# Peptides against a protein of PDB entry 8HF1, part 191

Target 1, 320 residues: chain A of PDB entry 8HF1
Amino acid sequence: NVMLYATKPTEVMVSFPHQEQVLTVTRLISAEIEKFYVSLDLMNIGVQPIRRSKSLQCLRDPSKKSFVKQLFNDFLYQMKEYGIYAASIAIISLIVEFDIKRRQAETLSVKLMHRTALTLCEKIRHLLVQKLQDMTYDDDDDNVNTEEVIMNFSTPKVQRFLMSLKVSFADKDPKDICCLVFVERRYTCKCIYGLLLNYIQSTPELRNVLTPQFMVGRNNISPDFESVLERKWQKSAIQQFRDGNANLMICSSVLEEGIDVQACNHVFILDPVKTFNMYVQSKGRARTTEAKFVLFTADKEREKTIQQIYQYRKAHNDIA

## One batch from the design tools (peptide; made by RFdiffusion4, then SolubleMPNN)

Design b2_p22_6_s3 (from b2_p22_6, 13 letters changed)
Fold by OpenDDE base, seed 5:
Structure b2_p22_6_s3 (fold): chain B 320 residues (1-320), chain A 22 residues (1-22)
Amino acid sequence: as target 1 above (320 residues)
Amino acid sequence: DRKKKLEELEKKIREELETPLK
């Protein structure tokens, strides 16, 4: 039993400036969502039958209003944390979800609620796309997916992340790359996946080098909300990553539940490390020789982040 | 000007990626 001393990954910290993107469009979108919440609270959807799902904590709002608010809150988070380019991708996921929920609506009131949410998403999409087009002289939708547009309309954090990928993987053999990207929220996985597809396609140095996939964590709420399609996608994405047909996997922290992912040479933590478990699990995937564990921090939070990582490192060494 | 700023930023990111957290 040679305990192969797992080579400790090299921990690295990339800094980004804290810029509050004061865009008029983001303020307008936020104000439209807040107005929608006021209207949503006034909607009489009636008492929906509480389906007793066995798991205690999902007090599904009997009105289903909380789910609608959650999706828009996740969108607002993505727009703030990743920028308006990422938001233009994220809004498509909301459109798809609300269209499914509109079609599955058991009552006219619930159908109308999801229709109103969908109409707001279409308005938001239009506002975002128009703002992306302001940088392009040509009104063609294909022109909004350039490296320049992606970089200009991404937050400093996302800019540093994309540049870190370019610097790390330009002109490398795809077979030598096994990269994980950890994000906090499940919906961010799909958003960052769409952003990366467009960025890789627009960046010649990364074309045919990076093949991204994403994994959405299991919804602890109900197996019924995981579409058969989402489960099929997860299995396919994991298999492609195991087979080396994908070399970059975007995942939320919920990879905890026994998904055997291979040892990786790069682990990027795009969002702040909030828990010791997230630190140990994500770092524990960087097991190859010369593995890098890359963190992103705002310049103003750098010292606080460093101290937190040292505490986690110490606690990990005391248990090991 | 913008291209030079991006190149300087790429250089800075490379330096950060090569600097281990002590």
Scores: peptide ipSAE 0.558, ipTM 0.944, DockQ to the pose 0.852; fails the geometry check
Fold by OpenDDE base, seed 2:
Structure b2_p22_6_s3 (fold): chain B 320 residues (1-320), chain A 22 residues (1-22)
Amino acid sequence: as target 1 above (320 residues)
Amino acid sequence: DRKKKLEELEKKIREELETPLK
């Protein structure tokens, strides 16, 4: 009976132009990753024993090559969907992950594979940072984190997202803000978190207004050592968000059933809503009287996206 | 020129954020 009086959030759609321009640096990076995949397929790393980790879920590819390719494919996705600036943050996560896997390597061949992947990531990082610096007058690494550089090297979608945050929250009381940002992929949470930290720090109107955190769904956490640190981080991040020490939470679409996040006044869906369940779960977090549910769409896909949202609204109203 | 373009874009985004999807 309590569900009937829940004020339905106001649904809003922000449009962005389709990005047709591919930078030379992104083409070069893609070509270097493709060359690396050819080399990786030729690497003989031997048959790795299927360590039955007691947790059934990680069918560890006995070759460990699938994991390496997955990380680079996810990076390529981040670069395409969010831009070069986001990619410069995403590549650091790959560097850390491959360095850990290199240190944990049980064989010299696996160690060499992860070292080769790491060397490629360092090259990619250099290419990205150099391209960010081409717009700065000073060669200092700190100057690449300006509002101008972030905006110039972000996709139109990310530009509209950042500007939507600025317009929505500039000079507001931090206590009046409870914001969720939904993204599709696990690595996007970390990437957008890093981007938001730098954007907020570079934007005077937001510096003391927004405090971001991120949360990744548990089902995507491999039971490795990284999973313990990530579990600790997630618990801390959720607690900070509950205590009001953080007022913006970035979540992957794989919110496990049962992560009780507070009722929010803003929900941003940065990536396309692909499922009815995602629509209901994300919209169901916008529970305040003035709650906004904000969607982003390419101008070319606006009509299709509107029709899909109307279908989800209808289906939700028929069940509720 | 660039500042004006950003201000115009911020205005457009504000208008979109204030327009309910009917």
Scores: peptide ipSAE 0.563, ipTM 0.945, DockQ to the pose 0.853
Fold by OpenDDE base, seed 3:
Structure b2_p22_6_s3 (fold): chain B 320 residues (1-320), chain A 22 residues (1-22)
Amino acid sequence: as target 1 above (320 residues)
Amino acid sequence: DRKKKLEELEKKIREELETPLK
């Protein structure tokens, strides 16, 4: 067994200030969601008919109310962690999902619940877009997708991530780039993908250099609930990345499921590394000569994060 | 002022990206 000495990637840490940008709009949105939760708890949606499909164990249809709350909680998390610009993209995914659920509703009460959630999402979208436009008043260009707007309405973490991409890849040959971006949540993949498309389009030095794709994790829900569309999208995105038609892939824990992707020269970890397995698997994708493994940390958590990475590095060296 | 602050931040990020975790 020739233990091919895998070239260990260079580990790098980028720090960002812990600034809670407490915008009035963020407080208003949070208050509207909390009011909606109170109204949602008072809604009588009736007893859901247990579809006795004979064969598949009744996965108790997760409380339709609990699912609605989960989506809004995930949205609130994204707004806090990535900023208002990212939230303006994330809310579109909720609109699409609640519109599908509204159309699939078996009862009038469930249809009304999803309609009320959808109406709230449209109100939130309007508040977010108005706030993005408030910075463009001096230019006749209604374009909220400028580098300045993206940077100003992104969290310090996202600002440092975008600047790290610009510094790393400005004016490079796209063929020399193979980049992975790891995020914790499946919804974050779509949100960061939409943000990157707009940022790359607004940044001349990255135009025609970076071509992003994203991979969404399999829902731990039965493969029958994965839309045929999501499976086709994943297969197409992976193939484009293998063929070099995409050179940046945004992924969640999906790469842990044994997806064979090529050796990468850059791996960015946008969210905190919570497990040793995530550390080994993500770092293990940075296999080229001079590969970089880039972590992001708040200044307040820098020491704790460094100690955790040293522990993971030690444990990895003791097993390898 | 804002441009200079952005350039200083870009320089800092470049230095961090070139500094290995020891």
Scores: peptide ipSAE 0.558, ipTM 0.944, DockQ to the pose 0.851
Fold by OpenDDE base, seed 1:
Structure b2_p22_6_s3 (fold): chain B 320 residues (1-320), chain A 22 residues (1-22)
Amino acid sequence: as target 1 above (320 residues)
Amino acid sequence: DRKKKLEELEKKIREELETPLK
């Protein structure tokens, strides 16, 4: 048994400038959400039944005001961290969720709450799309999905990520690519997936080279809260990646359950590595010869990030 | 100008991707 000493992946750091996108549209959207929170706090929705999931964790009832606020806070985070282009994709997921919750509402008051949230999401979508169209000659929604629009309306982090993919994979054989992209939050997987689909389609050098999929970690949230569709999607996405029909997989770092993902030649960490476990689990997927483990850092946080990675390397070598 | 800036940035990213984190 030749213990193939898993060649330690080459760790790489890509830097980006810390730029807060100070767009008037982002301020307007934030202000509209804040106004909505004031209105939401005044809504009488009555006592909602606490659905205890079988997993003993008192899950926040998804019909409560707190869940509505969580979705909008998650959206605001995506808009800040990934830019208004990513936000235009993220808002669609909120629209779908609030429409489902509106239809499933047991009371008129809860139905009205989700309807009001949905109306706000549609307003936000229009504001975002209108801003993306500022770079297009034609008012057609499909024209906002160009490489130029994506790059212009993405944060520096996302720009460097997309360019890193282009530089790494342009004109390569799709079979030679096995790439993981780790993100911190569940909702970011789908957002970055949609962004990547549009970017790859608009980038000739990556067209027919990269086939992305996404997988959300099984939250310890009872399987009852995951739609049957989401579970089917996850199984299909994993299988496509295993079969080589997809060569890039976007994952949330909440992979407590070791999803048996193949040995990859590239691992991108789009969000900061916050824990030793995340470092070990993500890095441990880069097992091929010449595998790369790519980190993204703001220039201002570069030194702190390097020190943290050094500590994680040391701790990993002491356990191995 | 914008195209040239993107090409320069792509070059920088290539250099970073080829530089091992020591």
Scores: peptide ipSAE 0.563, ipTM 0.945, DockQ to the pose 0.846

Design b2_p22_6_s4 (from b2_p22_6, 11 letters changed)
Fold by OpenDDE base, seed 2:
Structure b2_p22_6_s4 (fold): chain B 320 residues (1-320), chain A 22 residues (1-22)
Amino acid sequence: as target 1 above (320 residues)
Amino acid sequence: SKEEELQKLYEEIKEQLATPLE
């Protein structure tokens, strides 16, 4: 009986300073979104007839306004938690979503609502890109995707995360890397994926070393709302990660019971660990020899986070 | 310089990543 000593991953905590991004552009964007919410509340989109189509697609009118607000609230969260550079990527996802909804609008009033939201997103995109360009001497849009611009316009948390990737993976063999990155929110996966693509491309030491993918967990609430494209993309992303064509996977949910992902040597938790299950399941993916489990914490929350991790370690050891 | 600040951050992160959470 070879006792497979399950090599416990080395747990590491990276601290970052609590810096609020006090930028005029972020205040302007927040104020424009708030003005838009007032306008949106005043919009009469009319009572859409509940088409008795068997598909639960006729979300009541309040749900259409609430969904628009949800997307902008999610954007504001990303801008706050990840920075202006991440926000410039996140806004593109809103533009795509509102353009789809504008085209699918059954009424002129709903079409106008989504058009107004889209116009605001384009204004926000322009404000963000202009702010990124203020540090570039050249008017070329591609010059905003430099390591310097990405780092300067990212939050301290994201800066430490990116630098942790550089420290961990610079000039390594891609075959020796199996990395998971856990985030809290579904939309953050795509945002951080886009940020990582640009960062890796701008960082010579990571070029041809890291190949990122992202995976969004199944929304238990509405599997029917997952586009056929999203499901195909998720399957492809998992397969690329299994085949070793991708060596870094960004996930918002702990890969549900039954997503067999190979043993990883690195697990990064970009957002706070909120539950014991998240701790155990994410840590349980770091199974290789010398595997690292890396947490990020604000300096002010360090002690509280350490105590929470010790409680989770104790509880895990009592069950194991 | 910004490069010196990034290098300082690199060394800080290298040290933190080498330090196990006890």
Scores: peptide ipSAE 0.601, ipTM 0.956, DockQ to the pose 0.821
Fold by OpenDDE base, seed 4:
Structure b2_p22_6_s4 (fold): chain B 320 residues (1-320), chain A 22 residues (1-22)
Amino acid sequence: as target 1 above (320 residues)
Amino acid sequence: SKEEELQKLYEEIKEQLATPLE
């Protein structure tokens, strides 16, 4: 039994300024969503029959209103935590989802609810795109996907994350890269994936170096209610990462669920480490000799974060 | 300039990534 001495990864902490970029556009969007919630609460959509054969999402919200609010709340979180560029990508996911729900609506009232949500998403998309264009000379949507625009309209946390990727991986052999990026929320995986695709394409030093994929956590309620498509996609994404066809994987809590992912040389924790289990599971993937475990923290929270990491290190060493 | 700010940020991140959390 060669006890593969798990080489302890080098832990690194990248600090970012706590700038609440108070953009007028973000305030306007938040106010429009709040107005929509008032309108949504007044909508009589009736009691939806709980059909046993429908997805767990329909079982979780008999009114389907809570699901609509959840999507907008997740969007608001992404806009706040990752910036308006990330929000411009996140809103597309909402548009797609509400259009599907609108088409699948069994009642006129539910159809109208999803139509109203969709109309709000299109308004939000327009406001975001218009704001991204303020830095572009051309009204072309492709011009908003430059490194400059992405960086300027990303939060300080995301800016440092993107620069950390550039510093870490510029002009490297793609085969030498095995990177995990951990995020807290399921929807953030898709948002950061879309952002990374655009950033990598706009950054020559990362073009053809990084090939991202994403994995969304299993639905905690039952694996049986995950769409067959989502399960197939997850299996395909994992397989591409195992085969080396992808070298950067964006994950939520998926790796806590015992998904067999290869040993990585880089692990980025984009969102705060909230639990000891998250610390151990994420750090436990950084298993190569030169592995890095990178944390991001606001300057104001640096000391608190350091103390928390030392507590987790101690606890981990006591059980290892 | 924005380019100078990005270069400054790049060098800052390079230093931080080279510094282990002790």
Scores: peptide ipSAE 0.584, ipTM 0.953, DockQ to the pose 0.808
Fold by OpenDDE base, seed 3:
Structure b2_p22_6_s4 (fold): chain B 320 residues (1-320), chain A 22 residues (1-22)
Amino acid sequence: as target 1 above (320 residues)
Amino acid sequence: SKEEELQKLYEEIKEQLATPLE
């Protein structure tokens, strides 16, 4: 029995300074969302008609307001964790979602609620885009999608992630690259995908090297018509990654759902590893001889993160 | 300069990516 010694990936930790981007625009946006929550709590949307879909999930009145608050809380998290450039992309997903919910509204009160949320999203988008343009005033090119703008308006974590991609993949053969990027949240997959498309397009050393795709977990798919389109998108994205038409895949919790992805040479963990299962499954995708497993940590959390990784290594070696 | 800061960050990341977590 030739024990195929599964080559263990090299684990790497990239540290970043904990800088709170104290921008006036982020404070203004947070204050506008807080004012909106006060107004939302005062809205009478009335008892919603039970959609007689076979799943008796009566979307009770609180659930519709709760969903609106969840989307804005996820946006605020993305703005804090990834920066205002990422937030300018994330807000588009909220605009699309609230426009769909506004059109699907069965009552005038619910339609008005989603319209008010949509109006706030358009205001936020304008504030973000204006702030991105404030740095481009000296160049005749109104293009906010430059490497410089992306880097300046990204958090230290995202700056180091983008630079890690540049260091790892500049001028390499696209066929030699199989990269996974893990994030915690479904909406972060779409946001980081949009950011990477713009960064790769603005970075000559990566433009013809990296072709990104994204995949989101099935558990977060609403049972509506969007679920069929998202399932088709996921199948297409997986197939493109298997066929080598994409060489970088952004994932949230996808490995826990039994999605078989090929062996990769790079795995980046952009968000903190919260569970032993996430550690084992994500690390288990870095299977090539020279595979790298890269973690990002704030300097203040470095010691705690190192201790957690050592505990996971020990537990993994005791089971293996 | 901003370019010097980006180059310094590039070299720092290159070193960190070459250093295994022991």
Scores: peptide ipSAE 0.596, ipTM 0.954, DockQ to the pose 0.841
Fold by OpenDDE base, seed 5:
Formats: structure tokens, C-alpha cells, sequence
Structure b2_p22_6_s4 (fold): chain B 320 residues (1-320), chain A 22 residues (1-22)
């Protein structure tokens, strides 16, 4: 039994300045969402039939005001954490979701609620796109998807992440790359995927090097809300990553132990590591000899993050 | 310039990625 000394990946910490995006557009968007919440609270949508499903599903009923608020809160989080460029992608997912819910609405009141939410999303999208266009000198070049625009309208964290990809993968052979990107939230996977597609397309050094894919963790709470399309897409995404047709996978959950994924040479943790299990499982995917495990931290949280990582390292060594 | 700032950031990130967390 060759004890495969699992070569411990090289752990790296990339620091970023804590910068609150004090953009007028973000304040306007936040204020419009808050006004919408006041209006939403006053809407009489009637007594929605409590589908007999388990207690936790009652809070996440897509016909309820709480679900609408959750989607906008998730959007506000993305805008804050990833920037207005990422928000311009994230808002499209809300538009799609509210349009689906509007079509599926069983009552006129619920239909109106989702229509009002959709109209707000369209307004938000316009405000975001307009702000992205303000940096394009040519009024005629609707191309808000340049490397410069993406970088300028991303948070310091996202800038450092994108630059870390450029540094790590510029002009490399795509076959030599097996990269995982971990994010905290399910909706962030799709947002960062869309951002990466545009960034890679605008960055010549990465265009033929990185092929991203994303995986949305299974919603253990409601298998019924996983569209057949989402399940098919998840299976396809995993297969593409196994076959080497994708070499960068964005995920919010540790790939279930049953997902035989190739040994990765890069693991990026875009969001803070909140649990020991997340640390061990994500780090355990970096299995090649030259594997890197990259963490991102705000400068103000650097010391606290380092201490937490040392505690996790110690705990991992005590159980190994 | 913005390009100089991006180049500076590139070099900073290159250094950080080359520095193992002890």
C-alpha cells in the first residue's frame, strides 16, 4: 500500500483593499428596491394555498413576497460583493425568473406582483448598462464587455480574482489546466460564469486557454424546483469538465464525493471559507504535485483569516 | 494611466501568488 502522500497543495492568500463602491447608481438601485419592498408589503396577494410540503418550503414558495425579496436581496449582495458589472449579469437571471413566475402565476394578484418585480429589474438593468456605457468613449460602441470595463466596474476582490486567473493561466495549454472556483452562494455561480465568459473573450491571453463551466449544487430542499433543464445542464457541465471540454468549474457546494472529478491543479476560494468541512473538501480537490489553493481576503480581515486557516490546518493534521 | 495601474496590479498579484501562506 503506497501511502499516496497526498502532496499538500501550496496555499496562497491574495489580499484586496476593502472598498465600498460609493457609486450613485448603486444607491439609486438600493433605494428603488427599498421602495419596492414598501409597495410589496402593501400588496394584497391573498391567502396562497399552503402546498402541503415540509415547513421549510413554505418560506421559499416562489409565489410569496418572501421569495421576491430573497431574489432582490441576493442581487444586492452580488452588486456589493462583486460590483456593478457582475450585477448587470445577475439582474438578467432575476428577469428570467420573474418572467417565468409571472407566466406560472395562478392569480392575477400574484401575476401583478411578479410583473412589478420584472419592471423594476428592467429599470435596474437599464441603470447598470447605462453606467457601464459611460466609460465607452464611442457612443456607438455598445461593447460594455471589454477587459477595461469589466475590471473598472468589478470590486477589488473580483479584480484580484480575474488578475489571478490571467497570471496563472495566460498562454498555457488548456489540457494542463484543471481549475475549481468555489463561491458561497448558488446564484453567484451563474453570475461569475457570465462574467468569466466575457472576461475570457475580451482577454486574448485567456480566450483559447480557459473554458469555464458552472455547477449549481442540488437544491436538497425542493427537488421539484430543480427544473429538468437544470438537472440536465448540471449533468452536462460535469461531463464536459470530466471530458476536458471545460477546464474551469465554478461551484457553490463541494462537488459531492460521488463526482469523480479529475485531480485539480488550481482551487480558488472566491468567498470566505466559513466551515472546516468546506476547507478540507475544497483543499482536497487540489491533488496534483504543483496544486495551488488560493484564498481571497480583505486586508482588514487578513489576520483573522490567517488565524482561521491555521486552526483549520491544525485540525486537519490532527485527524489525518 | 489605467494601463499602468493594471500592470502594477498584475505584478502585485504575481508576487502574492508566488508567496506561499506560511
Amino acid sequence: as target 1 above (320 residues)
Amino acid sequence: SKEEELQKLYEEIKEQLATPLE
Scores: peptide ipSAE 0.602, ipTM 0.956, DockQ to the pose 0.825

